# Ledger of designs, part 3: peptides against a protein of PDB entry 3QIS

Target 1, 334 residues: chain A of PDB entry 3QIS
Amino acid sequence: PSLELSRREFVFENVKFRQLQKEKFQISNNGQVPCHFSFIPKLNDSQYCKPWLRAEPFEGYLEPNETVDISLDVYVSKDSVTILNSGEDKIEDILVLHLDRGKDYFLTISGNYLPSCFGTSLEALCRMKRPIREVPVTKLIDLEEDSFLEKEKSLLQMVPLDEGASERPLQVPKEIWLLVDHLFKYACHQEDLFQTPGMQEELQQIIDCLDTSIPETIPGSNHSVAEALLIFLEALPEPVICYELYQRCLDSAYDPRICRQVISQLPRCHRNVFRYLMAFLRELLKFSEYNSVNANMIATLFTSLLLRPPPNLMARQTPSDRQRAIQFLLGFLL

## One batch from the design tools (peptide; aimed at target 1 Y276)

Design b1_p8_5 (made by RFdiffusion4)
Pose (drawn by RFdiffusion4):
Structure b1_p8_5 (pose): chain A 293 residues (1-134, 168-310, 319-334), chain P 8 residues (1-8)
Amino acid sequence: PSLELSRREFVFENVKFRQLQKEKFQISNNGQVPCHFSFIPKLNDSQYCKPWLRAEPFEGYLEPNETVDISLDVYVSKDSVTILNSGEDKIEDILVLHLDRGKDYFLTISGNYLPSCFGTSLEALCRMKRPIRERPLQVPKEIWLLVDHLFKYACHQEDLFQTPGMQEELQQIIDCLDTSIPETIPGSNHSVAEALLIFLEALPEPVICYELYQRCLDSAYDPRICRQVISQLPRCHRNVFRYLMAFLRELLKFSEYNSVNANMIATLFTSLLLRPPPSDRQRAIQFLLGFLL
Amino acid sequence: SFHHYPLD
């Protein structure tokens, strides 16, 4: 049971939020007998690698002496973007490739991460007047820029918030917001609209903070009480919530053109603005509908 | 009606 590896060191340079990278290498069974390989957790872990990293394939069978290409894939999603933004984690790791009843092969993962305004908290963004990778703001300039674009160009956009944008444009929008305060956000209206949804989803702390979440559901049927729960939010969260509710009510005025109705808004934005750490789903849409109407 | 916050 022996393996030959084309390389053991891999570099993921300039890793960005939601941008896929692949570092590929070849495994060859140079032994005399067939072997089984698999990636294993390092002593006392649950997984063989961190969430932003994946091996494809992560296990297999090799006769002597067939070869197999292994793809080491890096993808920073909403799960890891905040810890990598913060520096709590780095683009580094060790993969242990394990021969069943044999040697271990150690693969070193290195590289660097570029922080994004996406996955960054509303509070910190309101305190940053310049792009992240160039008195606090009422709302983060990034969300203002996305909403400003949609307000200007997308009020009459057919199927707004119902048609997915382009992956390439989403990344251009994110990089644009990470590095500039542009005159115009690049990309179609559908891409800008989706980037807004991704922005809300990627927030480390939702627009409606986690501890107020349950109170919102309980209060879902009393508009006076719902508004008061909103008053308990920090200034920046309260402002973003009010700002978005006002924006969505503005879009409802053009529903005959943009097909944006209360039903779709409630089911789309409720889970983004109001996330927990069933029928609560119903009190939640009721909570949000109370503001839209 | 909708109003933008002044961007400072």

Design b1_p8_5_s1 (made by RFdiffusion4, then SolubleMPNN; from b1_p8_5, 5 letters changed)
Fold by OpenDDE base, seed 1:
Structure b1_p8_5_s1 (fold): chain B 334 residues (1-334), chain A 8 residues (1-8)
Amino acid sequence: as target 1 above (334 residues)
Amino acid sequence: SFVLPELE
């Protein structure tokens, strides 16, 4: 069996979080026998491609002189955004198109990723006084490493970090402040807030706006700005309530005093963001007659974002654990 | 501006 490929090199320029890019190529059976083709893992890989890449179709049959179009889709989800923001991973891959009883055909994927404040740690963002696209990638790595070390120190040292004369971190990320301040100003009376989805085009504009600027006004509808806040919280590499405190939140869910003590043990930036969001959500609940927002809806929605089970426990989360997690958050909304 | 509640 033999294949002809119309292209073997693919370049994905300016890849962004949640922005789908597609490149297409054609494969043709130039042999005299039917062929089965498939994308196969490289040696020691579990998958034929990186998580941000897919081929469609990834396998198939070709009769002699038959031709099929294959789409290579690049999409950076919440699962790939953090490692691409840090430069730990890159828009580079090699695909192996295998022909049964035939040859391997190598496809080269390359490109560049544009960093996002989405999927960046709260600690790093509290140190970023400028938009992330103005920060050199080398400095992003340093900020993430320093952020990890400060988080560990803040968890181990009950002592107030003597913030020496270095530039004081922001109390909350500017991106969270921009989103929440916008929603507070313009969305408190918005019907079905957090219940109506935003527009995908507006969400991309909001993400690009937060990544590239410090806007006076966020573009898009109140629904798109509200959904952008949810996407931001979901994309955090570590949830606002750190994974280490997850079980303690569940165990304390019916004791409001213990719940507040658990929150006091969060890293400073996480604690500040949590308190800020709870203050905003309590304010939003005062407008329930206008926005149709209630404490149970908000607690249910935000619990999945703020109080995520650790990856090792995700598959084991019981209905009781979910109810405890919701009850924990309700104690800050009521 | 929605200001952070003063951190006690």
Scores: peptide ipSAE 0.093, ipTM 0.828, DockQ to the pose 0.224
OpenDDE base, seeds 2, 3, 4, 5: peptide ipSAE 0.081, 0.091, 0.040, 0.077; ipTM 0.827, 0.834, 0.774, 0.817

Design b1_p8_5_s2 (made by RFdiffusion4, then SolubleMPNN; from b1_p8_5, 4 letters changed)
Fold by OpenDDE base, seed 4:
Structure b1_p8_5_s2 (fold): chain B 334 residues (1-334), chain A 8 residues (1-8)
Amino acid sequence: as target 1 above (334 residues)
Amino acid sequence: SFVLFPLE
C-alpha cells in the first residue's frame, strides 16, 4: 500500500490560549490495494500527538484512488497552557501516519505560541506590572523560576521580602484586579451572574485584552467577564489555595477559626487573591435579590477552582471531600 | 465596604 499526502509540513503561527487553529491536508490512496491508515505514537510516547494537537480523522480506510481530508486541530486548553507559557513545551510535534503493512509518513508540526496571563502562576503575575505580551520570553522564564523559589522561601518562612526593592510585587495580579473590579462595578445587579455562560468571541477578546493591555474597561458582557474569571482561576498552575494546604482545608472545614489559620499560611499573593475574591463574593451576595446568586451556588462553583485536589489525589476525590471543600469555602462567604 | 486594591 502507498499514500500520497498533499502536505507534510504544518505551521501554526500565533497560537493562543483557547483559540482553535485548523490546518487541512489530503491523503490519497495511489496504490492498487485498499489501505488502513492511523496516526501512531512515536517510540516512548503514549499518544500519537501532544495534548494541544488532534488529527481528525486519526484513523481510516481508503479504497484505491480514494482521498480523505485530515484536519490538524491545534487547541491550547487549560491542560497545556502552563507548559506552553513556560516554554517547557512548544508548538512543535512530529506525527507518524502509519499505513498498515506499508510505510510510515512523517508530518512536521511547527509554529509559535503567544504567552497568556491565563495559565501563568499568581507569583509570576504579581511580578508582571505590564501585560504578559510586553514581557520578553527570557524574562518570563526567569520570573517563573524566581516565582518557584519565592514560593518555596515563603513556605519555609526564611526571608522577609525586602520591602525596599523598587520592584515590589503587586498585591494581586492586575488581571484578577481588572476582572473583579469590573464585576464589582458593573455586574453586582446582573441576573444569573456566574450561572449564564459568556460568549466565546467575547471570552477571546477578554483574554487578548488582558494579555496585551491594561484596559480601562474589560470588553464583553458581564457574563463573559464572569466566565473569564472562572477560566482564569481554573487555568492557574497552582490553585489559589495551594495544593500543600488542600488536606488541611478539608480537615478544618467545620472550624472557621482553623480555616482562617490555614488561609493565613498561604503564600502572600495566594492569600491576597483569596481574600480579595472572598471579599468580592461576599459583596456580590448582598445583591442576591438582583443577581440570583446564593452562597451555596458560589461555594460550589468556586471550590472546584480555588481548592483543587493535588494531581495525585484528583482521581480519589470523594463526595465527602467535595462537601468538606464546599463547607470550607462557605465559612468565608457567610 | 469592599475595598478594591489599587493598581500600583
Scores: peptide ipSAE 0.048, ipTM 0.817, DockQ to the pose 0.873
OpenDDE base, seeds 1, 2, 3, 5: peptide ipSAE 0.046, 0.044, 0.042, 0.042; ipTM 0.816, 0.806, 0.796, 0.802

Design b1_p8_5_s3 (made by RFdiffusion4, then SolubleMPNN; from b1_p8_5, 4 letters changed)
Fold by OpenDDE base, seed 1:
Structure b1_p8_5_s3 (fold): chain B 334 residues (1-334), chain A 8 residues (1-8)
Amino acid sequence: as target 1 above (334 residues)
Amino acid sequence: SFVLPPLE
């Protein structure tokens, strides 16, 4: 068996968070026998491609002289955004198209990723006074490393925050401030806020706007700005309530005094963001007659974003754990 | 009134 491939080199320029790119190629059976093709893992890999890449179809049969179109889809989700922002991973891969009883065909994937404030740590963003696209990639790495060290020092109470560093970090990321300020100014009376989805095109414009500028106004509908806040919180590498405090939040869920003590132990930026969001959400709840938002809906929605189970516990979260997590958040909304 | 922290 043998295949002919129309192309073997693919370049994905300017890959962005949540923006799908597609490249297509044809494979043809130029042999005299039917053949089965499949994309196979490289030696020591569990998957045939990186998490941000897929082939469609990834396997199939070809009769003699049959041709099939294969789509190579590049999509950076929340699962790949952080490692691409840091430059730990890159838009580079090699695909192995295997032909049963035949040859291996290698496809080269290359390109460039454009960093996003989505999927960047709260600690790093508090140090970014400029849009992330204005920050050199080398400085992004340094900011993430410094942010990890400052998180650990803050959690361990080992070093008082050296308030003497010439560059004071922001109290909250500018991106969160911009989203929440917009929602507070323009969306408090928006019917079905956080219940109606945004437009995908508007979400992309909001992401690009926050990555490239400090706007006076965020583009798009109130629903798109609200969903962009949810996407931002979901894409955080470390949730607003750090994984280390997850179980303590559940254990304290029915004691409002202990809940406040647990929150006081968050890293400074996480604690500030949590208090800021809770203050905003309590203000939004005063407009329930206009926006149809209630405390139970908000607690249910934001609990999954702010109080995520650690990755090792995700598959084991009980309905009781979810109810405790919701109850924990309700104690800050009521 | 809800007061947002300033961007300093």
Scores: peptide ipSAE 0.055, ipTM 0.838, DockQ to the pose 0.789
OpenDDE base, seeds 2, 3, 4, 5: peptide ipSAE 0.050, 0.046, 0.046, 0.053; ipTM 0.826, 0.813, 0.814, 0.834

Design b1_p8_5_s4 (made by RFdiffusion4, then SolubleMPNN; from b1_p8_5, 5 letters changed)
Fold by OpenDDE base, seed 3:
Structure b1_p8_5_s4 (fold): chain B 334 residues (1-334), chain A 8 residues (1-8)
Amino acid sequence: as target 1 above (334 residues)
Amino acid sequence: DFVPFPLE
């Protein structure tokens, strides 16, 4: 069996968080026998491609002289955004198109990723006074390393070494401040806030705006700005309540004094963001007659974002653990 | 009352 491929090299320029890109090519059976094709993993890989890439179809059957279109889809989700922001991963892959009893055909995927404030750590963002697209990639790496070391020092109760001439970190990320300040100013009376989805085009404009500028006003509807806040919190590599405190939050869920003590042990940036969000959500709940927002809805929604189970416990979360997590958050909303 | 943090 043999195949003819219309293209073997694919370039995905300016790949962004949540922006789908597609490239197509054709495969043709130029042989005299039917053939089965499939994308196969390389040696030591579990998958035929990286998590941000997909082939559609990824397998199929071709009669002699039959032709099929294959779509290569590049999409950076919350699951790939962090490793692409850090430069640990890149928009590069090699796909192996295998022909049963035939040859392997190699496809080269290349391109560039544009960093996002979405999927970047709270620690790193608190050190970024400028939009992430203005920060050199070398400095992003340094900021992530420094952020990791500061988190570790804070957890170990190590006395901050000398406040050398390093610029003081922001109390909260500017991106969180911009989103929450906008919602506070313009969305407190918005009916069905956090219950109505935003527009995908507006979400992309909000993400691009936060990545490239410090706007006076965020573009889009109140629903799109509200959903952008949810997407931001979901995309965090470490949730606002650090994984190390997850179990202690569940254990304290019915003691409001212990709950406050657990939150006081968060890293400074995480603790500030948590308190800021809880203050905003309590303010939003005062307008429940206008916005249809209630404490149980907000607690249920934000618990999955702010108090995520550690990856090792995610598959074992009981209904009781979920109820405790919601109860923990309710103690800050009421 | 909610006080927006100033961007310092």
Scores: peptide ipSAE 0.055, ipTM 0.837, DockQ to the pose 0.920
OpenDDE base, seeds 1, 2, 4, 5: peptide ipSAE 0.037, 0.040, 0.040, 0.038; ipTM 0.792, 0.804, 0.788, 0.783

Design b1_p8_6 (made by RFdiffusion4)
Pose (drawn by RFdiffusion4):
Structure b1_p8_6 (pose): chain A 293 residues (1-134, 168-310, 319-334), chain P 8 residues (1-8)
Amino acid sequence: PSLELSRREFVFENVKFRQLQKEKFQISNNGQVPCHFSFIPKLNDSQYCKPWLRAEPFEGYLEPNETVDISLDVYVSKDSVTILNSGEDKIEDILVLHLDRGKDYFLTISGNYLPSCFGTSLEALCRMKRPIRERPLQVPKEIWLLVDHLFKYACHQEDLFQTPGMQEELQQIIDCLDTSIPETIPGSNHSVAEALLIFLEALPEPVICYELYQRCLDSAYDPRICRQVISQLPRCHRNVFRYLMAFLRELLKFSEYNSVNANMIATLFTSLLLRPPPSDRQRAIQFLLGFLL
Amino acid sequence: STYTFLMD
């Protein structure tokens, strides 16, 4: 049971939020007998690697002496973007490739991460007047820029918030917002609209903070009480919530053109603005509908 | 301002 590896060290340079990278290498069974390989967790872990990293394939069978290409894939999603933004985690790791009844092969993962305004808290963004990788703001300039674009160009956009944008443009928008305060956000209206949804979803703390979440559901049927729960939010969260509710009510005026109705808004934005740490789903859409109407 | 407009 022996393996030959084309390389054991891999570098993921300039890793960005939601931008896929692949570092590929070849495994060859140079032994005399067939072997089984698999990636294993390091002593006392649950997984063989961190969430932003994946091996493809992560296990297999090799006769003597067939070869197999292994793809080491890095993808920073909403699960890891905040800790990598913060520096609580780095683009580094060790993969232990394990031969069943045999040697262990140690693969070193290194590289660097570029922080994004996506996955950054509303509070910190309101305190930063310049792009992240170039008194506080009422709302983060990044969300204002996205909403400003949609307000200017997308009020009459057919199927706004119902058609997915382009992956390439989403990345361009994110990098644009990480590095600049542009005159125009690049990309189609569908891309800018989706980037807004991704922005809300990627927030480490939702627009409606986690501890107020349950109170919102309980209060879902009293508009006076719902508004008061909103008053308990920190200033930046309260402002973003009010700003978005005003923006969505503005879009509802053009529903005959943009097909944006209360049904779609409620089911789309409720889960983004009001996340927990069923029929609660119903009190939640009721909570949000109370503001839209 | 888009923000001011929406917030008035």

Design b1_p8_6_s1 (made by RFdiffusion4, then SolubleMPNN; from b1_p8_6, 3 letters changed)
Fold by OpenDDE base, seed 1:
Structure b1_p8_6_s1 (fold): chain B 334 residues (1-334), chain A 8 residues (1-8)
Amino acid sequence: as target 1 above (334 residues)
Amino acid sequence: STYDKLMS
C-alpha cells in the first residue's frame, strides 16, 4: 500500500489562547490495494500529537484511488496555555501517519504562540506592569520562577517579606482589576449575569485586549466580560485558593473564623484577589432584584473555579467535598 | 478606585 499527501509541512502563525486554527491536506491511495491509515504515537509518546493539536479524521480506510481530506486543528485550551505562555512547550510537533503494512509518513507542525495573561500565575501578573505581549518571553520565564520562589517563601515564612527596593508588585493583577472594575461599574444591574454566556467573538476581543493593552473600558457585553472573568479564573495554573489549602478549606467549611484564618495563609497576591472577588460578589448580591444573582448560585459557580481539588484528588471528589467547598465560599458571600 | 472602594 502507498499514499500520496498533498502537503507535509504546516505552519500555524500567531496561535492564541482559545482561537481555533485549521490547516487541511489530502491523502490519496495511489496504490492498487485498500489501505488503513492512522496517526500513531512516536516512540515513548502516549498520544499521536500534543494536547493543543488534533487530526480529523485521525484514522480511516481508503479504497484504490480514494482521497480523503484531513484537518489539522490547533486549539490552545486551559490545559496547554500555561506551558505555552512559559515557553516550556512550543507550537512544534511531528505527526506520524502510519499506513498498515506500509510506510510511515511524517508531517511537520510548526508556528508561534502569542502569550496570554490567561493561564499566567497571579504572582507573575502582579509583577507585570505592562500587557503580557509587551513582556519579552525570557522575562516571563524569570517572572514565573521568581513568583514560584516568592510563593514558597510566603507560605513558609510567617515573617513579612522585607519588600526590598524592587518595584512593588501590584495588589492584584491589572487584568483582574480591569475585569472587576468593569463589572462593578456596568454589570451590577445586568439581568442573568454569570448565567448567560458571552459571545465567542467578544471573548476573543476581551482576551486580546487584556493581552495587548491597558484599556480604559473592556469591549463587549457585560455577559462576555463576566464570562472572561470566569475563563481567567479557570485558566489559572494555581487557583485563587492554592491547592495546598484545599483540604483545610473543606475541613473549616462550617467555621467562619477558621475559614478566614485559612485565607490569611494564602500568598499575598492570591489573598488579595480572593478578598477583592468576594467583596465584588457581595456587592453584586445587593442587586439580586435586578441581576437575578443569588449567593447559592454564585457560591456553586465560583467554588469550582476558586477552590479546585488538587489534580491528584480531582477524580476522588465526593458530593460531600463539593458541598463543603460551596459552604466554605458561602461564608464569604453572606 | 473600585479596588479601594471594595477593599475599604
Scores: peptide ipSAE 0.511, ipTM 0.962, DockQ to the pose 0.932
OpenDDE base, seeds 2, 3, 4, 5: peptide ipSAE 0.498, 0.506, 0.503, 0.498; ipTM 0.961, 0.962, 0.961, 0.960

Design b1_p8_6_s2 (made by RFdiffusion4, then SolubleMPNN; from b1_p8_6, 3 letters changed)
Fold by OpenDDE base, seed 5:
Structure b1_p8_6_s2 (fold): chain B 334 residues (1-334), chain A 8 residues (1-8)
Amino acid sequence: as target 1 above (334 residues)
Amino acid sequence: STYDYLMS
């Protein structure tokens, strides 16, 4: 069996978080026999491609002289955004198109990624006084390394050695401040806030705005700004309540004094973000007559974002664990 | 600021 491919090189320029890009090519059976094609993993890989890439179709049959169109789709979700922001991964891959009882055909994927404040650590963002797109990629790597070391020192209760002339970190990321300040000013009376989805185009504009500027006003509807806050919290590599404290939050869920003590043990930036969000949500709940928002709805929604189970425990989360997590958050909303 | 209000 043999195939002809219309192209073998693909370039994805200016790849962004949550923005789908597509490149297409054709494969033709120029042989005399039916053939089965499939994308196969390289040696030592579990998947035929990186998590931000897919082929559609990824397998199929071709009769002699048959042609099929294949789409290569690049989409950076929350699962790939952090490793691309840090430069640990890049928009580069090699796909192996295997022909059953035939040859392998190699496809080269290349391109560039544009960093986002979405999927960046709270610690790194507290060190970024400018939009992330103004920060050199080399400096982003240094900021993530310094942020990891600062988190570890904070957890170990080590006194920060160098109170040196380095600019003091922000108390909360400017991106969270911008989103919450907008919602506080304009969305407290918004009916169905956090219940109505935003517009996908507006969400992309909000993300691009936060990545490239410090706006006076965030673009889009209150629903889109509210959903952008949820997406931001979901995309965090480490949730607002660090994974190390997850079980202690569940164990303390019915003792408000212990709950406050657990939160006091968070790294400074995480603790500040948690308190800032809880203050905002308590303020929003005062307007429940206008916005149709209640404490149980808010606790249920934000618990999955703020108090995520560690990846190794995610598959074992019980309904009881979920209820304890909700009860933990309710103690800060009421 | 809204920040100062929520952090006070």
Scores: peptide ipSAE 0.026, ipTM 0.713, DockQ to the pose 0.853
OpenDDE base, seeds 1, 2, 3, 4: peptide ipSAE 0.009, 0.024, 0.025, 0.025; ipTM 0.592, 0.710, 0.707, 0.713; seed 1 fails the geometry check

Design b1_p8_6_s3 (made by RFdiffusion4, then SolubleMPNN; from b1_p8_6, 3 letters changed)
Fold by OpenDDE base, seed 4:
Structure b1_p8_6_s3 (fold): chain B 334 residues (1-334), chain A 8 residues (1-8)
Amino acid sequence: as target 1 above (334 residues)
Amino acid sequence: STYEKLMS
């Protein structure tokens, strides 16, 4: 069996967080026998492609002289955004299109990723006084490495030695500041806030706006701005409550004094973001008569974002653990 | 600012 491929090289320019790109090609059975095709893993890979890439269809049958269109879909989710922001991964892959009893056909995927403030650490963002797209990629790497080191120093209670030349970090990321400022000003009376989904086009505009500028006002509806905040929190590589404190939050969930002590041990950026969000959400709850928002709904929603189980425990999260996590957050909303 | 109001 043999295939003819209309294209073997694919370039995905300016790949962005949550923006789907598609490239299509045709495969044709130019042989005299039916053939089965499939995308197969490379040697030592578990998957036929990277997590941000998909082929559709990824397998199929072709009769003699049959042609099928294959879509290559590039989509950067929360699961890929962090590794692409850091440059640990890139918009590069090789797909192996296997023909049963035939040849392997190699497809080259290339392109460039545009960094996002979504999926960037709170510590790195606190060091970014300018939009992430204005920051050189080399400096992003340095800021992430420095972010990790400063987190570790903060956990170890090590006093930073050289106060000298480094610009003072922001108290909270400008992106969180802007999102919460907008919601506090304009969304406290918004009915069904955090319950009604935003518009996908508006979400993309908000993301692009935060990545490229420091706007006076965030574009889009209150629902889109609210969902953008949720997406931002979900995409954080380290949740607002650091993984190291997860178990202690669960253990303290019914003691408000211990809960506050646990939060006091967060790295400065995380602690400030947590307090800022809790203060905002308490203000939002004062308008419950207008916005139909209640503490249980907010606690349930934000707990999954702010108090994520460590990756090694994620598969083991019990309903009891979830209830404790919700109870922990309720102690800051009431 | 909103931040100052919420963090006061």
Scores: peptide ipSAE 0.495, ipTM 0.960, DockQ to the pose 0.923
OpenDDE base, seeds 1, 2, 3, 5: peptide ipSAE 0.494, 0.481, 0.491, 0.490; ipTM 0.960, 0.958, 0.960, 0.959

Design b1_p8_6_s4 (made by RFdiffusion4, then SolubleMPNN; from b1_p8_6, 4 letters changed)
Fold by OpenDDE base, seed 2:
Structure b1_p8_6_s4 (fold): chain B 334 residues (1-334), chain A 8 residues (1-8)
Amino acid sequence: as target 1 above (334 residues)
Amino acid sequence: STFDKLMS
């Protein structure tokens, strides 16, 4: 069997969080026999491609002189955004198009990723006074390393050593402030807030706006701004309530005094974000007659975002654990 | 700011 490929090199320029890019190519059976093609893993890989890449179709049959279009789809989800922001991964891959009883054809994937405030740590974002796209990549690495070290010092209750000439961190990320400030100003009377989905185009505009600017007003509907806040919280590498405190939150869920003590042990940035979000949500609940928002709905929605089980416990979360997690948040909303 | 207002 033999294939002809219309293209073997693919460049994905300016790849962004949640922005789908597609490149297409054709494969043609220029042989005299039917052939089966498939994308196969490289040696030591479990998958034929990186998590942000997909081929469609990834396998198929071709009759003699048949041609099929293959789409290479690049999509950075919450599952890939953090490793791309840190430079641990890159927009580079090699695909192996295997022909049964035939040859391997190599496809080169390359490109560049544009960093996002989505999937960046709260500690790093608190050190960013400018939009993330204005921050040099080298400085992003330093900010993440410093972020980790400051988190560890905070958890260890170590007294901060000399605040050298390092700029004072923000109390909360400017991106969180912008989202909450907008919702507080414009969305308190919005019917079905957090119940109606946003528009995908508006969500992309909001993400790009937060990555590139400090706007006076966030673009899009209140529903899109509300969903952007949810997406931001979901994409955090470390949830607003750090994984180290997850079990203690569940154990304290019915004691409001202990719940407050647990929150006091969060790293400064996480603690400030948590308190700011809870204060906003309590304000939003005052307008329940207009916005149809109630404490149980909000607690249920935000629990999965703010109080995520550690990765090792995700598969073991019980209905009781979920109820305790909701109860924990309810103690800050009522 | 909204932060100062909500955190007061």
Scores: peptide ipSAE 0.371, ipTM 0.943, DockQ to the pose 0.937
OpenDDE base, seeds 1, 3, 4, 5: peptide ipSAE 0.322, 0.294, 0.329, 0.304; ipTM 0.933, 0.925, 0.933, 0.927

